# Peptides against a protein of PDB entry 2FGR: the designs that were tried, part 253

Target 1, 331 residues: chain A of PDB entry 2FGR
Amino acid sequence: SSVTLFGIVDTNVAYVNKDAAGDSRYGLGTSGASTSRLGLRGTEDLGGGLKAGFWLEGEIFGDDGNASGFNFKRRSTVSLSGNFGEVRLGRDLVPTSQKLTSYDLFSATGIGPFMGFRNWAAGQGADDNGIRANNLISYYTPNFGGFNAGFGYAFDEKQTIGTADSVGRYIGGYVAYDNGPLSASLGLAQQKTAVGGLATDRDEITLGASYNFGVAKLSGLLQQTKFKRDIGGDIKTNSYMLGASAPVGGVGEVKLQYALYDQKAIDSKAHQITLGYVHNLSKRTALYGNLAFLKNKDASTLGLQAKGVYAGGVQAGESQTGVQVGIRHAF

## One batch from the design tools (peptide; made by RFdiffusion4, then SolubleMPNN)

Design b2_p26_3_s1 (from b2_p26_3, 14 letters changed)
Fold by OpenDDE base, seed 2:
Structure b2_p26_3_s1 (fold): chain B 331 residues (1-331), chain A 26 residues (1-26)
Amino acid sequence: as target 1 above (331 residues)
Amino acid sequence: MTTTDPEEVARRFAELTALALELYYS
């Protein structure tokens, strides 16, 4: 049996030129290149190719020392694994997000990531961004000839919000092909939630692909998120992402990513473009910089996610520029 | 009509897949 303590502390100086009032925000932020975290994990060999595992991981906020407390909301799983794959019990990334966010060249963190995994409809559920779930059972296959898959179900446990009685229920999964330089995946998910106290289904479909050319990597995402409401009509968002990354001088990586969020319910688009650079000082320590530009059209009010500084929206039709410069340290 | 606009192609694909999802969960 082994227990490993692990973590990342990622802290940055961040600036965004506009908040909801049109004012700039700046200060120390967190998780610009990687999500800051503290975790414990371990495995036990049970013999016969069977292993037990545990994983406890929480987010670290270096800017305020976790003033709101520490928890294991990133992951709190027990698992069995073997030749059959892995079964996990507990809060975790849902299978769809676990796989499909892997195509985000900004690793679903900071001001540059693909923001499609979002609560587009003011859903009242705790995880209406489609990223994680409580009460989750998940299964992941081995990779066999490149093919792999993951499936998950989360119990609602009769959670109610307003008249909605199945809030938090998740069902979803992905199929993928991962072989050499190529990765491609299709994910489908439905989550039960509430909007305005009324039952709502959050349907999600995501297609992702990447190819590593050695000198550069290309990655893309296509996603539709649809909050199906009985009253008020559906809230549908089509999100697109295309990114490229390349190693620089053997010690760095440059990333460029574009995303488009077509918010159908408000007939408004938002365009995001981000340039990022990571400079490795060692295997564990890096300096990084991100420059992001978000252009909202019409009624769109999206904001860049400068965690620890400002992660709210902007005024309708306004553009936002964000910068993060920081240090990432892994231990 | 077949569109060559990548955005429209992507949108249509997403819509088709969403439809498939709706049918599956229905």
Scores: peptide ipSAE 0.006, ipTM 0.374, DockQ to the pose 0.013; fails the geometry check
Fold by OpenDDE base, seed 4:
Structure b2_p26_3_s1 (fold): chain B 331 residues (1-331), chain A 26 residues (1-26)
Amino acid sequence: as target 1 above (331 residues)
Amino acid sequence: MTTTDPEEVARRFAELTALALELYYS
């Protein structure tokens, strides 16, 4: 049996040139290169190739010392694993996000990540971004000659919002091929939620792929998110991402990523481009910098996610520039 | 044209995977 304490403290100085009022915001932010976290995990060998596991992980907010408290909302699972793969019980990344966000070169955090996993429709569910779920059962296959898959189901536990029932129910999964330098995945998911107190289905399809050329890595995502409403019409967003990363001098990594968010319900697009650099001072400590530009067209109001500084939207059709410079320390 | 049909997306993914496999084993 083992128990491991682990974590990341990632804190930065961040700046965005526009908020919802058109004013700049700046200060100390968190999680610019990796999400700051504190966790406990462990395994027990049960014999015969069977293992029990636990994983408890919560987000750390270094700028305010977790003034809002600490919880294990990132992951709180117990698991069994063996030759059959792994079964997890508890709040976790849903299988679709766990796999498909892996193609995001900015690790689904900071001002540069792919933002497709989002609540596009003012959904009233707690996890309408499609990233995590409560009451989740997940199964992950082993890797069979490159092929692997994950499936999940989250119980709604009769949660209601307005007239909507089954809120929080998730069903989804992915199939993937991971072999050497190549990774490719297809994910499908549906969540039950509410918009305006009315039942809404959040459907998601995501295709991801990456290839590591050694000297550089290319990665891409194609996603459609559709909030299906009986009244008011569907809210559909098509999101696209293409990124490249390359090692620099053995101690650094440069990243460039572009994303397009085609928001069909408002007939508006947003373009995001981010340049990032990570400099490893050690195995545990890195310096990093991110520079992001977000261009909203027409009615689009998307904002960069400078966590701890400003993560709100901007005025319709406005552009936003963001910068993060920080320290990441892992333990 | 980027297809929004899940079945077509799945098919294209399968085709791309097959192509990648061919390239890998070639």
Scores: peptide ipSAE 0.005, ipTM 0.304, DockQ to the pose 0.012
Fold by OpenDDE base, seed 3:
Structure b2_p26_3_s1 (fold): chain B 331 residues (1-331), chain A 26 residues (1-26)
Amino acid sequence: as target 1 above (331 residues)
Amino acid sequence: MTTTDPEEVARRFAELTALALELYYS
């Protein structure tokens, strides 16, 4: 058996020009290029091609030294794997987010990422952003000539909020084709939650694709999230993303990504554009900078996610500019 | 009528997917 300690410390100086009051925020933030983390993982060969595994991973907040404590909410799984693929038990990324966030050139982190995986409806469940789930069983297939899939189910354990039952139940999965420079995936998920104490289904469909030309990579996402409420009508958001990245001088990478969030329930759109640069000082250490613009229209109040500085919304119809400059170190 | 509108194509896929999920949970 083997045990590996691993992690990332990513800390930045961040600025946003507007908060909910219209004031600027600035300071030391975390997780601008990659989510800061500490983890343990290992495998045991059981013979016959069967392996046992474990994975424990928690978020690190370098700006305050984890003042609120440490936990393994990022991942806490035990697994069996072999020629049949992999079965995982425990809190993890749900299969849909695990696969479909891979098309986000900003790695679902910092001020530049695709923000479609979000709680769009003030859902009262803990994971109503569709990213992770408690009490999760997941299965991932091997890659068969490029084709692969994953599916998952999370138990609600009879959790209730208000009159809503089955809160926290997840069912979802994806199918994908990954071969050489091409990747494409379709994901579907439903999560049971509550809004205003009433039962609500969070339905999600996501299509992703990327192609690596060697000199550049293109990536795209199409997503619909729908909070189906028993009372009050549906809250639907259509999210779109297109991004490009290219290596620079053998040691750097430039990224440009655009996203559109069409929030149907409030008939309002938000536009996000982000320019990022990563400079590798070594295999494990990088400097990075992100510049993001978020333009809200009409009743939209979205804010950039400058973790550790400001991740809240802005006033309706306001635009926000964000900057992050930081260091990422992996161990 | 093959709609070339990407939004409509996405919507149709979403609807088909939603239907599939509903059928799976019924």
Scores: peptide ipSAE 0.011, ipTM 0.356, DockQ to the pose 0.014; fails the geometry check
Fold by OpenDDE base, seed 5:
Structure b2_p26_3_s1 (fold): chain B 331 residues (1-331), chain A 26 residues (1-26)
Amino acid sequence: as target 1 above (331 residues)
Amino acid sequence: MTTTDPEEVARRFAELTALALELYYS
């Protein structure tokens, strides 16, 4: 058996021109191009085509040295894999997010990513962004002629918030076709949570597709998130993303991504456009820059996620500009 | 798509997607 230590340290200088008070924020941030992480993983061949695996991964906050502590909340799984695919036990990306975030050209990281996987309704559950789950069992099929799927179930373990029971229960999955330059996926998920202490179902449907033309890649996402509250009506958000990336000079990559967030409960839209560039100094080290513009309309208060500097909202109807320039190192 | 305006393209795509989603959940 082998144990591999791996990680990424991604640290940047970040600036946003507006916070919730209308003031600028700037400083040293983390995870602008990739999420900084430290992990351990390994596999054991059990014979007969069966393998056991473990994966422990936590986020690193390089700006403060993990002042709030270190944990394995990114992934803490044990798995069995073989010709049947892979079964995982433990906290992980839920299958829907694992697959559908792959169409985000900014890798769900920094100020440029698709922000559709979000807690749109002040959900009180720990993972109401639909990204990860505790107590998760997941299964991933092999790829059969391009077709593949993933399924997951997370136990609520009788967690309650207010009058809401079954908080943290997740059920979801995706079907996908991945063949050569083409990828397309459909994901469905439901998570039990609470809003205002009342039982709420977070329903999510996501369609993703990408095509690699060699000279450029095009990617898109279509998502609806619906928090179905027992009282107070539904909170629905339709999120859309279209992005393109292209290699530059054999050592770089340019990315352009647009997203629209139609927040139905407040009849308000937000528009996000991000330009990113990554310059590879080596296979493991890169410089990067991101420039993002977020326009909130009407009652929308979305903010860019300059992690480590400012990731909060802005005043209703305000626009925010963000910049990140940083170093990513993988080991 | 007859428009080259990225914003309009995005909007149209978004609208079509929204419609599709509404039809799915209706």
Scores: peptide ipSAE 0.013, ipTM 0.439, DockQ to the pose 0.012

Design b2_p26_3_s2 (from b2_p26_3, 15 letters changed)
Fold by OpenDDE base, seed 3:
Structure b2_p26_3_s2 (fold): chain B 331 residues (1-331), chain A 26 residues (1-26)
Amino acid sequence: as target 1 above (331 residues)
Amino acid sequence: MTTTDPELVAKKFAELTKKALELYYS
């Protein structure tokens, strides 16, 4: 049996030129390159190729020292694994997000990531961004000549909001091919939630692919999210991403990523472009900088996610510029 | 984009995965 303590402390100076009032925000932010975290994990060999595992992970907020407390909301799982793959019990990334966010060159963190995994409809569920779930059972296959898959189910436990029942129920999965430089995946999920106290289904389909040329990597995502409301019509968003990364001088990495969010319910688009650079000082410590531009059209009010500084929206049709410069340290 | 019900597809995927695993380990 082994237990490993691990973590990341990622803290930055961040700036955005506009908030909801049109004013600039700046200060010390967190999680610009990687989400800051503290975790414990371990495994036990049970013999015959069977292993037990646990994983406990919570977010760290370095700017305020976790003033709001610490929890294991990132992951709190017990697992069995072997030649059959892995079964996990507990709060975790849902299988769809776990796989499909891997194509985001900004690791679903900071001001540059793909923002498609979002609560697009003012859903009242705690995890209506489609990223994690409570009460989750997940299964992941081994890799079979490149082919792999995962699926999950989260119990609603009869949670209600307004007249909506089954809130928090998740069902989803992905199929993938991962072989050498190529990765491709298709994910499908449905989550039960509420909007305005009324039952709503959050349906999601995501296609991802990447290819590593050695000298550069290309990555892409195509996603549709649909909040199917009983009353008021569907809230649909089509999200697109294309990114490229390349090593620089053996110690650095440059990243460029574009995303488009076509918000059908408000007939409005948002365009995001981000330039990032990571400079490795060691295997565990890096400096980084991100520059992001978000252009909202028409009724779109999206904001960049400068965690710890400002992560809210902007006025309709306004553009936002964001900058992060920080240090990431892993232990 | 497809209009396929994600829940139905997920269930079918799970069933197929199970069958594939059973065949692999027989």
Scores: peptide ipSAE 0.005, ipTM 0.299, DockQ to the pose 0.018; fails the geometry check
Fold by OpenDDE base, seed 2:
Structure b2_p26_3_s2 (fold): chain B 331 residues (1-331), chain A 26 residues (1-26)
Amino acid sequence: as target 1 above (331 residues)
Amino acid sequence: MTTTDPELVAKKFAELTKKALELYYS
């Protein structure tokens, strides 16, 4: 039996030129290159190729020392694994997000990531961004000839919001092909939630692909998120992402990523472009810089996610520029 | 082990994705 303590502390100086009032925000932020975390994990060999595992992981906020407390909301799982794959019980990334966010060259963190995994409809559920779920059972297959899959179900446990009675129920999964330089995946998910106190289905379909050319990597995402409401019509967003990354001088990586968020319910688009650079000082420590530009059109109010500084929206039709410069340390 | 031609797998995946998208939009 082994227990491993692990973590990442990622802290940055961040700036965004506009908040909801049109004012600039700046200060120390967190999780610009990787999400800061503290975790415990371990495995036990049960014999016969069967292993038990646990994983407890919480987010660290280095800027304020976790002033709101520490929890294991990133992951709190017990698992069994073997030749059959892995079964997990507990709060975790849902299978769709776990796989499909892997195509985000900004690792679903900081001001540069693909923001498609979002609560587009002011959903009242705790995890209406489609990233994680409570009360989750998940299964992941082994990789067999490149093919792999994951499936998950989360119990609602009769959670109610307003007239909605199945809030938090999740069902979803992905199929993928991962072989050598190629990765491609299709994910489907449905989550029960509430909007305005009324039952709403959050449907999600995501296609991802990447190819590593050695000298550079290309990655892409296509996603549709649809909040199906009985009253008021559906809230649909089509999100697109294309990114490229390349190693620089053996010690660095440059990343460029573009995303388009077509918000159908408000007939408004947002364009995001991010340039990132990571400089590895060691295997554990890196310096990084991100420069992001978000252009909202028409009624769009999206904001860059400068966690710890400002992660809110902007005024309709306004553009936002964000910068993060920071240190990432893994232990 | 028949080396599944990655290109063929990619094509099949693309076709499956297209079908899934069509089903989702219907």
Scores: peptide ipSAE 0.007, ipTM 0.376, DockQ to the pose 0.016
Fold by OpenDDE base, seed 4:
Structure b2_p26_3_s2 (fold): chain B 331 residues (1-331), chain A 26 residues (1-26)
Amino acid sequence: as target 1 above (331 residues)
Amino acid sequence: MTTTDPELVAKKFAELTKKALELYYS
């Protein structure tokens, strides 16, 4: 049996040139290169190739010392694993996000990540971004000659919002091929939620692929998110991402990523481009910088996610520039 | 029989990407 304490403290100085009022915001932010976290995990060998596991992980907010408290909302699972793969019980990344966010070169955090995994419709569910779920059962296959898959179901536990029932129910999964430098995946998910107190289905399809050329890595995502409403019409967003990364001098990594968010319900697009650099001072400590530009067209109001500084929207049709410079330390 | 061997598709994609990169840097 083993128990491991682990974590990341990632804190930065961040700046965005526009908030919802058109004013700049700046200060100390968190999780610019990796999400800051504290966790406990362990395994027990049960014999015969069967293992039990646990994983408890919560987010750390270094700027305010977790003033809102600490919890294990990132992951709180017990698992069994073996030759059959892994079964997990508890709050976790849903299988679709766990796999498909892996193609995001900015690790689904900071001002540069792919923002497709989002609540596009003012959904009232707690996890309407499609990233995690409560009451989740997940199964992950082993890798069979490159092929692998994951499936999940989250119980709604009769949660209601307004007239909507089954809120929080998730069903989804992915199939993937991971072999050497190549990764490719297709994910499908549906969540039950509410919009305006009315039952809404959040449907998601995501295609991801990456290839590591050694000298550089290319990665891409194609996603459609659709909030299906009985009243008011569907809210559909098509999101696209293309990114490249390359090692620099053996101790650094440069990243460039572009994303397009085609918000069909408002007939508006947003363009995001981010340049990032990570400099490894050690195996555990890195310096990093991110520069992001977000251009909203027409009615789009998207904002960069400078966590701890400003993560809100901007005025319709406005552009936003963001910068993060920080330290990441892993333990 | 064009067996779309995923590995072959991947290899072809890699080769095409490599060629595209080479063309961009040439």
Scores: peptide ipSAE 0.006, ipTM 0.359, DockQ to the pose 0.011
Fold by OpenDDE base, seed 5:
Structure b2_p26_3_s2 (fold): chain B 331 residues (1-331), chain A 26 residues (1-26)
Amino acid sequence: as target 1 above (331 residues)
Amino acid sequence: MTTTDPELVAKKFAELTKKALELYYS
């Protein structure tokens, strides 16, 4: 059996021109190109094509040295794998997010990523962004001629918030076709949560696709998130993303991504455009820069996620510009 | 090598997505 220690330290200087008060924020931030992490993983061959695995991964906050502590909330799984695929037990990315965030050219990190996987309704559950779940059982198929799938169920363990029961229950999955330059996926998920102390279903549907043309990659996402409240009506958001990336000079990558968030409950849209560049100094070390522009219309208050500097919203209808320049090191 | 026509797969995904969206919009 082998145990591998792995990680990423990604730290940046970040700037946003507006916070909730209309003031600029700047400082040292984290996770601009990749989420900073520390992890342990290993596998054991059990014979007969069966393997056991473990994966423990937590986020690193390099700007403050994890002042709020360290945990394995990114992933804490034990698994069995073989010709049948992989079964995982423990906190992890839910299958829908694991697959569908892969179409985000900014890797769901920093100021440029697709922000559709979000708590759009002030959901009171811990994971109402639809990204991860506690008490998760997941299954991933092998790839059969391009076709693959993942399924997951998370137990609520009778968690209640207000009058809402079954909080934290997740059921979801995806089907995908991954073959050569083409990837396409459809994901469906439902999570039980609460809004205002009332039972709410977070329903999510996501379509993703990408194609690698060699000289460039094109990627897209279409998502609908619907918080179905027992009282007060549904909170629905339609999110769209289109991105392109291209290698530059054999050592770099440029990325351009646009996203639209149509927030139906407030009849308001937000537009996000991000330009990113990564310069690989080595296989493990990169410099990067991100420039993002977020335009909120009407009642929209979305903010860019400059983690460690400012990740809150802005005033309704305000635009925000963000910059990150940083170093990513993988070990 | 199962020669699945990528276009057919994409079309099926689009149709499934449309149906799912319709179910969620209802």
Scores: peptide ipSAE 0.014, ipTM 0.414, DockQ to the pose 0.016

